Peptides against a protein of PDB entry 5CWW. Designs and how they scored, part 41

Target 1, 194 residues: chain A of PDB entry 5CWW
Amino acid sequence: VPKLQGPFDFDLNPEDEQDDEVELKDIYVIGEKPRVADLMRGEEEELEMMKEDQHNGLSLNIICLLSTSGQVKICLDIDGVEAQWLPPRSKNKRLFAPPPEPPSLLTFQTFDTLKPAEVTPDGWPMFSEDATSPYSFYVTHPAGITYISLTPWVFRLESELQSDSEAGTEFRIDLLAKGQGSERDRIFTQTRTQ

## One batch from the design tools (peptide; made by RFdiffusion4, then SolubleMPNN)

Design b2_p13_7_s1 (from b2_p13_7, 8 letters changed)
Fold by OpenDDE base, seed 4:
Structure b2_p13_7_s1 (fold): chain B 194 residues (1-194), chain A 13 residues (1-13)
Amino acid sequence: as target 1 above (194 residues)
Amino acid sequence: SAYVARPDHRFEY
């Protein structure tokens, strides 16, 4: 049963004073793929077949946010990482577990899908899924349609998350974020009838 | 401290 994770506290970096004014119009969630190792805890034979599918999805939830301006924020549920990296909580039910800290979303990438001249006050951009890939989607706006793919980094990130190196995960994520971004392609532009 | 990597990659369209 996918646990409804949320509400997510968007730790939108407070240095994005401009982001506090960002009117969100849509949200798109890419759920974590179950780790093959966690699925396969009972079936050794399917483990070999799924190891060949090197396209094991990210073991983190991805939250995509879309603003009125067509800005996309790609956020990672890092508490999902921390929950995976947290050594199995020793069964000491400390009665006063502090309320679970709200899941911290790491803003991994931010990019625009619209040109400034395409932004309209009444714009209502929307996400739509790509049936061919869970890590690809479209942003639809009256001005145009933009294809987005997270594939350039998702599998690299997963590889890093599967590494036995618990230390420096945040640093490696930061390096990936500064590296090759999401694929972004404007597949359709509405011709302004001048 | 949420390291928001702002790639200010304004992709010039």
Scores: peptide ipSAE 0.021, ipTM 0.595, DockQ to the pose 0.064
Fold by OpenDDE base, seed 2:
Structure b2_p13_7_s1 (fold): chain B 194 residues (1-194), chain A 13 residues (1-13)
Amino acid sequence: as target 1 above (194 residues)
Amino acid sequence: SAYVARPDHRFEY
């Protein structure tokens, strides 16, 4: 059973509070690829072939948020990164475990799927999956359909997360976020019949 | 500090 991860506290920068008043209409979650090693605890031969599939997806959950304006925010669940490096907390039941820090979502990318003239107050944009790729999806709005692919960066990010170098990971992720963005293609545009 | 990637408003249509 996928645990409902949430509520996510967005550490919304208070300076972005004006842009963050964006009413969210939909959410799309790309679950972390299960560690092949955890699934294949019985089949050593398939483990070698799946290690060679260098196209193992991201070891983090990706949370896509869609606003009424057709803005997409791509967020990463970074708690999965910290959990890899935190040594198993020694059995000392600190009586007062601080409340679990709310899952930190890192906004990796933000982009629009609608032109300003296509935005309507009653617009209801929705996500839909691409059955051919876990890292691709569609945004459907009355004005049109946009294809989105995270493949330009997801595998590079995974390679950085798998690096033994803890030092500079945050800096390298920041460079990736500023680098090649998600693929975004408008595949259908609704002609306004006059 | 959550790195908010600024909206890339590049609509290349």
Scores: peptide ipSAE 0.021, ipTM 0.605, DockQ to the pose 0.091
Fold by OpenDDE base, seed 1:
Structure b2_p13_7_s1 (fold): chain B 194 residues (1-194), chain A 13 residues (1-13)
Amino acid sequence: as target 1 above (194 residues)
Amino acid sequence: SAYVARPDHRFEY
Protein backbone atom coordinates (compact mmCIF):
# COMPACT_ATOMS: atom_id res chain seq x y z
CA VAL B 1 0.00 0.00 0.00
CA PRO B 2 1.50 3.39 -0.93
CA LYS B 3 2.32 5.56 2.08
CA LEU B 4 1.07 9.12 2.10
CA GLN B 5 4.24 11.13 1.65
CA GLY B 6 4.86 14.23 3.75
CA PRO B 7 5.20 16.44 5.57
CA PHE B 8 7.82 17.88 3.24
CA ASP B 9 10.46 20.03 4.81
CA PHE B 10 10.57 23.13 2.72
CA ASP B 11 14.10 24.35 2.91
CA LEU B 12 12.78 27.86 3.37
CA ASN B 13 15.34 30.51 4.08
CA PRO B 14 14.83 31.79 7.64
CA GLU B 15 13.91 35.09 5.95
CA ASP B 16 10.86 33.23 4.62
CA GLU B 17 9.68 32.35 8.16
CA GLN B 18 7.20 35.10 7.28
CA ASP B 19 5.77 32.55 4.82
CA ASP B 20 4.57 30.37 7.75
CA GLU B 21 1.49 32.60 7.49
CA VAL B 22 0.89 31.58 3.85
CA GLU B 23 -2.35 29.63 3.69
CA LEU B 24 -1.98 27.11 0.87
CA LYS B 25 -5.13 26.43 -1.19
CA ASP B 26 -3.96 24.14 -3.98
CA ILE B 27 -1.09 21.89 -5.06
CA TYR B 28 -0.07 20.97 -8.60
CA VAL B 29 2.44 18.16 -9.16
CA ILE B 30 4.40 17.64 -12.35
CA GLY B 31 5.85 14.16 -12.07
CA GLU B 32 9.33 13.35 -13.30
CA LYS B 33 9.44 11.72 -16.69
CA PRO B 34 10.08 8.00 -16.29
CA ARG B 35 13.78 7.27 -16.58
CA VAL B 36 14.79 5.19 -19.60
CA ALA B 37 16.61 2.86 -17.21
CA ASP B 38 13.32 2.06 -15.45
CA LEU B 39 11.78 1.20 -18.83
CA MET B 40 14.47 -1.30 -19.92
CA ARG B 41 11.83 -4.01 -19.44
CA GLY B 42 9.59 -2.42 -22.08
CA GLU B 43 9.47 -3.14 -25.79
CA GLU B 44 12.27 -1.43 -27.79
CA GLU B 45 9.59 0.71 -29.45
CA GLU B 46 8.39 2.01 -26.07
CA LEU B 47 12.02 2.65 -25.10
CA GLU B 48 12.64 4.72 -28.24
CA MET B 49 9.42 6.69 -27.80
CA MET B 50 10.29 7.33 -24.16
CA LYS B 51 13.86 8.41 -25.08
CA GLU B 52 12.40 11.04 -27.38
CA ASP B 53 10.11 12.05 -24.53
CA GLN B 54 13.02 12.20 -22.03
CA HIS B 55 14.77 14.80 -24.15
CA ASN B 56 11.67 16.88 -23.48
CA GLY B 57 11.33 16.59 -19.69
CA LEU B 58 12.75 17.07 -16.22
CA SER B 59 14.07 14.11 -14.20
CA LEU B 60 12.80 15.75 -10.98
CA ASN B 61 9.32 16.07 -9.58
CA ILE B 62 7.99 19.63 -9.54
CA ILE B 63 5.59 20.61 -6.77
CA CYS B 64 3.71 23.86 -7.29
CA LEU B 65 2.04 25.43 -4.26
CA LEU B 66 -0.70 28.06 -4.50
CA SER B 67 -1.65 30.40 -1.66
CA THR B 68 -4.90 32.28 -0.98
CA SER B 69 -3.08 35.43 -2.12
CA GLY B 70 -2.34 33.89 -5.54
CA GLN B 71 1.34 33.36 -4.76
CA VAL B 72 2.89 30.39 -6.58
CA LYS B 73 5.87 28.54 -5.16
CA ILE B 74 7.66 26.17 -7.51
CA CYS B 75 9.46 23.48 -5.53
CA LEU B 76 11.86 20.83 -6.81
CA ASP B 77 12.22 17.40 -5.31
CA ILE B 78 16.00 17.08 -5.63
CA ASP B 79 16.37 14.08 -3.34
CA GLY B 80 13.66 12.20 -5.21
CA VAL B 81 10.50 11.26 -3.38
CA GLU B 82 10.80 7.53 -3.64
CA ALA B 83 7.48 5.74 -3.43
CA GLN B 84 7.34 4.71 0.21
CA TRP B 85 5.35 1.60 0.90
CA LEU B 86 3.69 0.93 4.20
CA PRO B 87 6.05 -1.41 6.01
CA PRO B 88 4.85 -4.99 6.09
CA ARG B 89 3.34 -5.86 9.50
CA SER B 90 6.48 -7.84 10.41
CA LYS B 91 6.85 -7.50 14.20
CA ASN B 92 10.66 -7.30 14.01
CA LYS B 93 11.05 -3.67 13.01
CA ARG B 94 14.04 -2.72 15.10
CA LEU B 95 12.65 0.04 17.34
CA PHE B 96 15.92 1.91 16.74
CA ALA B 97 15.69 2.83 13.07
CA PRO B 98 15.86 6.61 13.05
CA PRO B 99 12.72 8.07 11.51
CA PRO B 100 13.34 8.59 7.80
CA GLU B 101 14.37 12.17 7.22
CA PRO B 102 11.49 14.00 5.56
CA PRO B 103 12.16 14.72 1.89
CA SER B 104 13.49 18.23 1.40
CA LEU B 105 11.98 20.41 -1.30
CA LEU B 106 14.00 23.17 -2.90
CA THR B 107 12.00 26.34 -3.49
CA PHE B 108 13.14 27.21 -7.00
CA GLN B 109 10.84 30.17 -7.72
CA THR B 110 8.19 32.25 -5.98
CA PHE B 111 5.93 34.70 -7.80
CA ASP B 112 2.50 36.32 -7.64
CA THR B 113 -0.43 35.81 -10.02
CA LEU B 114 -2.62 38.52 -8.45
CA LYS B 115 -2.24 42.22 -7.79
CA PRO B 116 -2.62 43.22 -4.12
CA ALA B 117 -5.97 44.85 -4.98
CA GLU B 118 -7.26 41.57 -6.48
CA VAL B 119 -6.54 39.53 -3.32
CA THR B 120 -9.73 38.71 -1.44
CA PRO B 121 -10.10 36.89 1.91
CA ASP B 122 -12.60 34.50 0.29
CA GLY B 123 -10.39 33.97 -2.75
CA TRP B 124 -9.77 30.36 -3.68
CA PRO B 125 -7.25 30.21 -6.52
CA MET B 126 -6.89 26.84 -8.26
CA PHE B 127 -4.48 25.16 -10.64
CA SER B 128 -5.57 23.77 -14.00
CA GLU B 129 -3.53 21.71 -16.43
CA ASP B 130 -2.53 22.73 -19.94
CA ALA B 131 -3.31 19.82 -22.24
CA THR B 132 -0.66 21.04 -24.71
CA SER B 133 2.34 20.99 -22.34
CA PRO B 134 3.18 19.10 -19.13
CA TYR B 135 5.26 22.11 -17.98
CA SER B 136 2.52 24.70 -18.43
CA PHE B 137 -0.59 25.35 -16.35
CA TYR B 138 -3.20 27.94 -15.40
CA VAL B 139 -4.03 29.65 -12.14
CA THR B 140 -7.73 30.46 -11.96
CA HIS B 141 -8.98 33.09 -9.52
CA PRO B 142 -12.24 35.12 -9.43
CA ALA B 143 -10.17 38.15 -10.52
CA GLY B 144 -8.69 36.42 -13.58
CA ILE B 145 -6.76 33.57 -15.18
CA THR B 146 -2.96 33.47 -15.43
CA TYR B 147 -1.03 31.20 -17.77
CA ILE B 148 2.27 29.89 -16.41
CA SER B 149 5.02 28.12 -18.34
CA LEU B 150 8.10 26.50 -16.81
CA THR B 151 9.62 25.83 -20.25
CA PRO B 152 12.10 28.76 -20.09
CA TRP B 153 14.17 26.93 -17.44
CA VAL B 154 13.04 23.27 -17.23
CA PHE B 155 15.10 22.02 -20.17
CA ARG B 156 18.19 23.94 -19.06
CA LEU B 157 17.82 22.51 -15.57
CA GLU B 158 17.57 19.00 -17.00
CA SER B 159 20.75 19.54 -19.01
CA GLU B 160 22.55 20.57 -15.80
CA LEU B 161 21.18 17.57 -13.88
CA GLN B 162 22.41 15.22 -16.59
CA SER B 163 25.93 16.58 -16.26
CA ASP B 164 28.26 14.11 -14.50
CA SER B 165 29.42 16.84 -12.12
CA GLU B 166 27.54 16.18 -8.88
CA ALA B 167 29.78 18.82 -7.33
CA GLY B 168 28.17 22.25 -7.47
CA THR B 169 24.71 21.08 -8.63
CA GLU B 170 23.07 23.24 -5.96
CA PHE B 171 25.10 26.24 -7.10
CA ARG B 172 24.14 25.70 -10.75
CA ILE B 173 20.47 25.39 -9.80
CA ASP B 174 20.81 28.66 -7.85
CA LEU B 175 22.20 30.34 -10.97
CA LEU B 176 19.28 29.03 -13.03
CA ALA B 177 16.78 30.23 -10.42
CA LYS B 178 18.33 33.73 -10.54
CA GLY B 179 18.24 33.69 -14.34
CA GLN B 180 15.23 33.38 -16.60
CA GLY B 181 12.05 32.90 -14.56
CA SER B 182 8.82 31.18 -15.46
CA GLU B 183 6.64 32.80 -18.11
CA ARG B 184 3.52 34.45 -16.67
CA ASP B 185 0.71 35.81 -18.81
CA ARG B 186 -2.64 37.14 -17.61
CA ILE B 187 -4.98 35.72 -20.28
CA PHE B 188 -8.23 36.89 -18.66
CA THR B 189 -9.14 39.63 -16.20
CA GLN B 190 -12.60 39.79 -14.69
CA THR B 191 -14.06 43.23 -15.24
CA ARG B 192 -15.70 44.36 -12.05
CA THR B 193 -19.04 45.66 -13.15
CA GLN B 194 -18.96 49.10 -11.65
CA SER A 1 21.96 26.45 2.08
CA ALA A 2 18.60 26.15 0.38
CA TYR A 3 18.04 28.68 -2.30
CA VAL A 4 14.74 30.42 -1.85
CA ALA A 5 13.98 32.41 -4.93
CA ARG A 6 12.74 35.80 -3.84
CA PRO A 7 9.20 36.62 -4.91
CA ASP A 8 9.28 38.26 -8.31
CA HIS A 9 6.76 41.04 -7.73
CA ARG A 10 7.33 42.35 -11.28
CA PHE A 11 4.11 40.89 -12.55
CA GLU A 12 2.80 43.85 -14.48
CA TYR A 13 -0.57 43.18 -16.01
Scores: peptide ipSAE 0.022, ipTM 0.614, DockQ to the pose 0.084
Fold by OpenDDE base, seed 3:
Structure b2_p13_7_s1 (fold): chain B 194 residues (1-194), chain A 13 residues (1-13)
Amino acid sequence: as target 1 above (194 residues)
Amino acid sequence: SAYVARPDHRFEY
């Protein structure tokens, strides 16, 4: 039985308390790619296919949050939530392991998909997948459709995470966040018939 | 706790 993970503590900067009023409308999760080391124990065939894909994906879960206003927050699970399985019901001592600390989500990027004039109180923006890339998706709203790609930074972030230097990982992530952001392209705009 | 001020990279359109 999978252990319930959460609540997620958003390490929201206390100075951003004013942004806590963002009504979330949808969530999109990009799962971590399995580590090559974990694949080596069972499926040599998947390992060969993943080696040919020079683009090893991110070893962290990505959580995308979408507000009613069309704001997207890209969050990273830095703590690497190991899928904790409930220990098998063997009869012996339930060591009440303290509940694992809730995984800390890092807000990596925040951006809008709608102009202020396109925001409606009854708006229902939604995520949809891109079948061509696990790191690309669409935000659909009555006002238009926006394509989003995380590819400008995902592979660079993975290369940093694979570095033997645990020290300064947060600093390197901050540098990547300050660098080239996610690609954002409005592929369709609904013309308001006046 | 050094709260590195994570730049809220609000990309304006």
Scores: peptide ipSAE 0.020, ipTM 0.584, DockQ to the pose 0.081

Design b2_p13_7_s2 (from b2_p13_7, 7 letters changed)
Fold by OpenDDE base, seed 4:
Structure b2_p13_7_s2 (fold): chain B 194 residues (1-194), chain A 13 residues (1-13)
Amino acid sequence: as target 1 above (194 residues)
Amino acid sequence: GPYVARPDHRFEA
């Protein structure tokens, strides 16, 4: 049964004093990919196709948030991680599952796609998909287009999530996020001919 | 010029 993805409650941590009330203009969601281990419980034929896709995607949803200023926040739906740590609920107890707590979003990375001089009050940056990669996208603004790729960390993160070691996953995620961040490349800049 | 990466604020919820 495909889990209904969303609604994502974005607890933008209000306590970041430096989070100027970031007016969000766009959202880009990269849906979780099924894990090979989860597919092993499915039909064998689906498993063979995914083994050929050597790069198993991230088993967590990725939520990218884009502000008017061209700031991108990369958020991870950690409920997928916690759900992996929760011992498989034994079938029997219809304990009223507490209402699903809103998905806990971890802000993995925050970065700008615009220079301060390119930011305009009426700016409306937008996401665009990269047809060549599910973990790459573009931020389009009148001032320019920025290519973003999550590939430098996504596959490493997935490898950590697939590890049998439950202990220290949060710590390892933190290390990954402190390490090599997302690829960011300005592929087009609109020259204002003054 | 290089994008001044704003500090990556990780919010652990």
Scores: peptide ipSAE 0.024, ipTM 0.603, DockQ to the pose 0.177
Fold by OpenDDE base, seed 5:
Structure b2_p13_7_s2 (fold): chain B 194 residues (1-194), chain A 13 residues (1-13)
Amino acid sequence: as target 1 above (194 residues)
Amino acid sequence: GPYVARPDHRFEA
């Protein structure tokens, strides 16, 4: 049963004065892929499906946020990273486990899908999935449709998360965030018939 | 037309 994870407390960094003005219209979640090592302990059928996926997906949940202005914010659930670093808490089921802390979201990337002249107050952009890849999706707005792919960085990020090198991980993730961003392509533009 | 990249608010550390 997929656990509906939420509500996400967005620790929107309060220092971005511009984030307070962003009215969110849609959310798109890309769930973490299970690790092959975790599947080897499970049923053989799940192992066969993952072997066919040439690319092991990211071991973190990705939360995409979409504003009225067509701004996309890509967030990573980093609690999955901390859970990898936390030694397996000894099975002492403290019956009173505090409610799981809301997932800590790291903003990895922010970008626009609309030009300033295309932004309208009544615009309601929406996400839609790409059937060809779990790490690709579309943003649909009355002004046009934009294709987005996270593939330029997702697999590199996963390789860093799987590395045993603790001392350089933060630096390498920062380099990835500053490097090649998500692919963005406008596949359709609505011509205003004047 | 060129995506006017609004300044990518890149994660400023």
Scores: peptide ipSAE 0.024, ipTM 0.597, DockQ to the pose 0.186
Fold by OpenDDE base, seed 2:
Structure b2_p13_7_s2 (fold): chain B 194 residues (1-194), chain A 13 residues (1-13)
Amino acid sequence: as target 1 above (194 residues)
Amino acid sequence: GPYVARPDHRFEA
């Protein structure tokens, strides 16, 4: 069953309220890596391979947002983090379950894929997957193609999320957000010969 | 004139 993704509540920094209505043109979702426990029911061999792959993917969903200007916002679905600390809500079917609160998205990184001179009103940037990595993708615009990789921080973030020390996790995540950003490489530029 | 494709250099971080 495709998980209905959204609506997302963006904790947009109040400073982002002054940014001109960033018209979103595309959304790219990197789903959370399946929990090893969910894989255990079927194939022990896949479990061993996933344990040996020291590069376990992120246990949170990543939501990438793309604007007309070629701005990318990398957002994390942090509800998964809170759910790890909440004792399993007793299955008391509260008949009046309030509508599920929309998932809280944390903006982890924001960066541009276009130069100001490349931004056009009719530009339609789009995401596309990298078949070789779940944490890499492309942004395609008429002006060019940009490769993006989240690998510089994803595995470090996962290591922090798996740490038993609750104390300082938010601080360490903030340090990661301010630290080494996503890899960003323009692999193709379309030059208009005048 | 025809569009010329060129590799763009890595964005300076």
Scores: peptide ipSAE 0.013, ipTM 0.554, DockQ to the pose 0.045
Fold by OpenDDE base, seed 3:
Formats: C-alpha cells, sequence, structure tokens
Structure b2_p13_7_s2 (fold): chain B 194 residues (1-194), chain A 13 residues (1-13)
C-alpha cells in the first residue's frame, strides 16, 4: 500500500510562486517500479518476471500536473533517490527517521498541450491512462486530445539512477531534462463548427 | 535548487 505520505510540500520554486495564475485541474501519478533489490526479499517468481522486463521502469515516482491552460508539468519525486543512496539502514538503530520531509519534487519538464487560442477559462483538461504503457497517457480537453509518452527519457533516467557513479549524475540528469523531451502528439483536434 | 524547467514555448501547434 503506497502510504499516501502527507501533503506534498511542493517546494514550488519561489519563482513558481509568481505563477499564482496556474490553476491546477488534474494530477496523474506514475508510481515507481519496485526495485529488484526489494523484490529479492519477495517471491522468487516475481523477481524472475521483473528480470525479463528489460524495460524496467523508473525507480522514482512521477507526478504529472495539468493546468487549466493545458500545461503539463512532469515532476519527479527525488526523495526516492535519496532513499536509494541511503545505505540499507542497519536493522538495529531505530534511527528516528526524521519526520519524512515532504517529498521534494523536481520539475523535469513543462510543456503545453493546447494552443493559446484553444485555452478557455472554463477549460477542464483531464489526464487519462494509456493501457499499453505506464509511461504514456492522454490529455483530453474540449479542443482536442494529446498523446504523451515519457518513454524517450524515462529509461535513460533510470539507467543514470542505476549507475554506480554518483559523480556527474546531477549533471547527466540536467542534460536529460534539457535534451529529448516527452513525446507529444495531438491525435484529435475538435473542429470549431462555425 | 529545484530546476525550473522553462515552459517549452516552442509548441508550434
Amino acid sequence: as target 1 above (194 residues)
Amino acid sequence: GPYVARPDHRFEA
């Protein structure tokens, strides 16, 4: 059961505090895939199935935010990274886990799904899942439907997170964020019946 | 600091 850990203190960059105007309409969460190491404690059969899935998903939670304007913000729960790098807490010291600091979300990508002319004040864009991929989804708006896939970067990011070299990881992640973005395809556009 | 991904204004629809 993923514990709904408390309010995500979006460390919204104080620069994003100026986006007082971005009304959030929907949220879509892509849960982290269980780490193979965590599965090794589980049933051997599940471990074998995950080894065969060459497409090991991201070991971080992805939080997608959708605004009224059709802006999508892709956020990564980086606290999952810190938890990975923490040496397995030796069983015995009840290190009082500091109260879980609210998960720090890293904004990985921000992009629009609507043209400025398609944005309406009463717009109600919504996420919907793609049954074929956990890393693909749709944004539905009265003006149209946009397909989004995170696959261009998710697997690369995971490979970086799995690298033994801590050195330069941040730099490589920054390069990924600046590099190939999410796939975005407008699959349907509503024709304004004049 | 949190990297603010700047909106890709290049969505030429």
Scores: peptide ipSAE 0.024, ipTM 0.641, DockQ to the pose 0.091

Design b2_p13_7_s3 (from b2_p13_7, 7 letters changed)
Fold by OpenDDE base, seed 5:
Structure b2_p13_7_s3 (fold): chain B 194 residues (1-194), chain A 13 residues (1-13)
Amino acid sequence: as target 1 above (194 residues)
Amino acid sequence: APYVARPDHRFEA
């Protein structure tokens, strides 16, 4: 039986007093790219086809959160949330291992997709996938549609995660977060017919 | 501490 995972503790910065009031409306998950080398240890032919489509994706899950106001939060699963199964009912009273610490999500980026004048109380923005890239998506709101791409940083982040230097990973991620952000483009705006 | 990027309110649409 699959174990229900969550709640996820969002390490929301306590300094953003406004973050506690953010009503979330949608979630979009970009799964980690499976390491083809680890999965294909038995089937040589499928390994070659999956190697050619090596847009080397991120080895971390990305969790995107969308608020009523059209704010997007990009979170990274640094701890690697593996699918946990309920332990088989072994009759042995094994010491209850302390519940695993809830996976910590790193908020990598936060940005708006709506202008303040476009925000409505009844607004229900939604995510939708881009069929051309796993690291691009759309936010649809009654006021308009915004294209988002994570490609400016996702491949750089993967290169840093594959580096042998553990001691500098947090610092390198901080530098990437302060660098070039996600691409945002408003592809459609609904004109209010007055 | 987890790094939280500040909302970039400068979405000039």
Scores: peptide ipSAE 0.025, ipTM 0.657, DockQ to the pose 0.085
Fold by OpenDDE base, seed 4:
Structure b2_p13_7_s3 (fold): chain B 194 residues (1-194), chain A 13 residues (1-13)
Amino acid sequence: as target 1 above (194 residues)
Amino acid sequence: APYVARPDHRFEA
């Protein structure tokens, strides 16, 4: 039986302490892609062919959060939210290992999709998928539609995560976060006919 | 008016 997971601790950037209580309206999850190496552990020959498909998806889950204000938070599941199963009813009083610390979500990027004048108290922006890319999506609000793509960094991040050096991964992620962020493009704006 | 995106809060370590 799947265990209810959460709450997730959001490692918000300390600068986000000024974020007014962000009322979340929608969540969009980009599930991790299995590492080719993990899939191919039985077939070494196919591993070489699939290494050339350089565009294997990120091996981390991405959790996108959308607020009433149209703010998007891109969070990374660094620890890997493993599907927690309720312990089987097996009678052995396994010493209750302390509940695993809740997985920390790293806030990779925060950005707005709405202008201040477009924000409404009753706003309900929504995510929608891009059928053409697993790492792209749309934020739809009555004021407009914003295209978001994570592609500028996700493949670079995956390359770093696949590097044999676990040392400095956090630092490299920070450098990526400070670098070129997600692509953001307002593809449609509803002109209020005043 | 220029889209004054709120500062993209990027993860700063």
Scores: peptide ipSAE 0.024, ipTM 0.576, DockQ to the pose 0.354
Fold by OpenDDE base, seed 3:
Structure b2_p13_7_s3 (fold): chain B 194 residues (1-194), chain A 13 residues (1-13)
Amino acid sequence: as target 1 above (194 residues)
Amino acid sequence: APYVARPDHRFEA
């Protein structure tokens, strides 16, 4: 039986007291690339083919949050949320490991998909996947559709995570966050019928 | 302090 995980501590900047008022409408999760080396320990040939694909996905989970206002928040699971299962009812007094510290999500980027004039109180923006890329998606709102791609930074982030130096990973992620952001393209705008 | 990416208010849709 899966264990209920949470609450997640969002390392939300405590100075953004305004973020506590953001009503979330949807969540989109991009799972980490499977550790092919651990899964494919028996299929060496497929492992080599997957290593040659330089466009290998991020080793971190990405959690996208969407507000009523069309604000997207891209969060990274740096600590790695492992699937927790309820321990089998085995009689062994397994020492209750202290509850794992709640995983910290790093807010990598926050951006809007709607103009202020397009925001409605009853707005129901939703995520939808792009079948062509796991790192691209759409935000659909009654006012329009916005294409989003994480590809400008995902592969650079992965290259940094694969570096032998664990030291300064957070700093390097911060530099990437300040650099090239996600691609955003408004592909459709609903004409206001007067 | 965790880096909070400021909302890119530059998205002129």
Scores: peptide ipSAE 0.024, ipTM 0.655, DockQ to the pose 0.086
Fold by OpenDDE base, seed 2:
Structure b2_p13_7_s3 (fold): chain B 194 residues (1-194), chain A 13 residues (1-13)
Amino acid sequence: as target 1 above (194 residues)
Amino acid sequence: APYVARPDHRFEA
């Protein structure tokens, strides 16, 4: 039987001290790139081609959160949320195992898809996928549609994660988070004709 | 009045 997971702790940037309970309306998950090496065991030529393709994606899960206000929060699953299973009935639960620490999501980026005047209390923004790219998606709200692409940073982050230098990884990730953000383009705006 | 869809320009950050 699968174990219910969550709640997740968000390592929010301390500057996001606006304790305004961001009412989440939608979630969009971009799964980690498949472990091609494990899937292609025996096809050495295709494995070499896929290793040369520096654009295969991120080895971490990305969790996108969308609020009523049209705020998007991009979170990284650094710890790797693994599927948890209920232990089989016959093994003595070690009654004294400390509860596992909840998995932490790293907030990588936060940005708005709506102007303040477009925000409504009854707004219901939603994510939708881009069929052409796993790292691009749309945010749809009654006021408009916004295209989002994570491609400006995803491949750079992957290159950092693949670097053998464990030293300074957190610092380099912080530099990436402060650098070029996600591409954001409003592709459609619904104007109320008075 | 009919809704007029306008392509919005890039969100200026």
Scores: peptide ipSAE 0.012, ipTM 0.529, DockQ to the pose 0.045

Design b2_p13_7_s4 (from b2_p13_7, 8 letters changed)
Fold by OpenDDE base, seed 1:
Structure b2_p13_7_s4 (fold): chain B 194 residues (1-194), chain A 13 residues (1-13)
Amino acid sequence: as target 1 above (194 residues)
Amino acid sequence: SAYVARPDHRFVA
C-alpha cells in the first residue's frame, strides 16, 4: 500500500510572512526524468542512446503551486521524495528512531499570471499541461490564459546537478534562480463586455 | 505586448 507522504515543509523566505496567507487553488507536479540507469538495467545500448539526449529533463521533481490571485510558485524537491510503501508490520520497529524529518521543498521562483485588476476573490485559476513539452504548462483563469515554460532554466539546473563539484552547488543554484526566469506569455485575454 | 510581470524571483536558500 502506498504511504501518504507529507506534510511538506516549504522553505519559503522567512521575510514572506504574507505567503502563509496565500490560498492555494491548484497544484501541478512535473515528475523527475526517470533514472534511466536504474530502469534500463540490462539494456546497455538503449542506455547509451538515452544518455546522449542532453534534453531529457530535470532529475528533481518540480511542484508548481497556484493561488487564487494567480500567483505561481515553482518548488523543487531537493531531498528527492521517493515513493514510500507502508512498512510491513514487523514487530521489531525500534520505537526509538526519531521521526524522519519532513522533506523540504525549495521555492525556486515566484511570479504572477494575473494583473491586480483581474484578481477576483472567487477566482479559481487552474493548471493545464502542454502536450508538446513536460516543462511547459498553462494557467487558465476567467480573465485569460497564460503560457508558462520552465525551459530557460531547467536544463541549466540539470547541468549543475550533474556536476562532480559539490562545492558551491547551492550558490550556483541561487544564481540560476535569480537569473533567467520562467517564460510567461499571455496567449488569451478575456475582454469584459461592458 | 508581452506582459512580462516582473518575476519577483524570491529564492529561498
Scores: peptide ipSAE 0.012, ipTM 0.551, DockQ to the pose 0.221; fails the geometry check
Fold by OpenDDE base, seed 3:
Structure b2_p13_7_s4 (fold): chain B 194 residues (1-194), chain A 13 residues (1-13)
Amino acid sequence: as target 1 above (194 residues)
Amino acid sequence: SAYVARPDHRFVA
């Protein structure tokens, strides 16, 4: 039986006093690229065929959060939230294992999809997938639809993560976060019929 | 101390 994991401590910048006021309306998770090599241990022939189809993707899970205001937060699962299973009811409850530190999510990017005048208290923005890319999605709000693509940075981030230099990974990620942001394109705007 | 880079990518309207 899968163990319910959580609460996740969002390592939201403790200085974001404003984060307590952010009402989240939707969540969109982009799973990490499957380590086909690890999954196919023992199936070498199938592994070779799948290596060519190894879509270049990020080795980290991405968690997108959407607020009522149309703010999107892109979070990275750096610690790698692994699926935990309920320990078999073996009597040796290591009762005193300190609760695993809640996995920290790194807020990589935060951006708005709505203008201030478009924000409504009853707004229900929602994520929807892009069938053409796992790293692209839409935010739908009554005021309009915004296309979002993470592709400008995802592949660069992956290249950094695959570098043999574990040293300075956090620093390089920070540089990427400050660099080129996600692509955002308002593809539709609802005209308020007065 | 998790570095929260807030890139305020303000939508410049």
Scores: peptide ipSAE 0.019, ipTM 0.537, DockQ to the pose 0.085
Fold by OpenDDE base, seed 4:
Structure b2_p13_7_s4 (fold): chain B 194 residues (1-194), chain A 13 residues (1-13)
Amino acid sequence: as target 1 above (194 residues)
Amino acid sequence: SAYVARPDHRFVA
């Protein structure tokens, strides 16, 4: 049986602290790049070729949150949240294990997919995948459809995470977060027939 | 209901 996980703590950017109670409507998870080394145990030659591909993706899980207002938050799972299963009923309730610290998500980017005039109280925006890229997706709302791509920063972030120099990594990541954001393109707009 | 795909809505933050 799957274990219910959460709550998650969100490390929000200080700029986002002023955001009122965000009612979430959908969640989209982009899993970390597969551990090619673990999957290709025994195929060393193919493994080397795949490791050299700089486009293998991010080593962190990405959690995208979507609000009623069409706001998207891109969060990074720094702690490495994995799917958990209920342990078989072993009677040993470790009664005294301190509650595990709730996993934290780092908010990397926040942006809107709707104009203020398009926001509706009963709006239920939803994520949908892009079959062509694991780091691209769509936000669908009655007002329209927005294409989103994380590719402008994902590979650069991965390069920073894989760098041997821990010095200045946080600074460089912050620069990435403030720099070129996710691509956002409104691919469809519903005309309100008055 | 005419769907007008306007490519131009770059949400410039």
Scores: peptide ipSAE 0.010, ipTM 0.517, DockQ to the pose 0.049; fails the geometry check
Fold by OpenDDE base, seed 5:
Structure b2_p13_7_s4 (fold): chain B 194 residues (1-194), chain A 13 residues (1-13)
Amino acid sequence: as target 1 above (194 residues)
Amino acid sequence: SAYVARPDHRFVA
């Protein structure tokens, strides 16, 4: 039986203290790159073929949150949330291990997809996937459709995560968060029929 | 029109 996961704690950047109560409307998850080496342990020939198809991607899950206002929050799963299953009812009274600390999501970026004049109380924006890249997606709202790409930073972040140098990693990640924003392109705007 | 994220998170057209 699948275990219910959550609640998740959000490590909000303290600069985002003005996160007004954001009413969430949708969630989009970008899974981590497959650990092909771990999956193909013992099948060396298939491993070589899949290494060429190494979808260069992030080793962390990305959680995207979408509000009524069209605000997108990009969160990183630093703790590596995995699917959990309820332990089989083994008769052994396992000592109640303290409940594991709830996994924290690191807020990496926050940005809007709508202008203030486009925001409606009844708006229900939604995510949709892009077939061309796992790190690109669309936000659809009655006012329009916005293309989002995480590619400007995701591969750089992966390089930092794989670096053996612990020194300065936090500083470099902070620079990535502040420097290269996600690409945002409004591909469609609904004309208000007056 | 590409919306470049300005540091102030405001959508500038």
Scores: peptide ipSAE 0.011, ipTM 0.554, DockQ to the pose 0.065

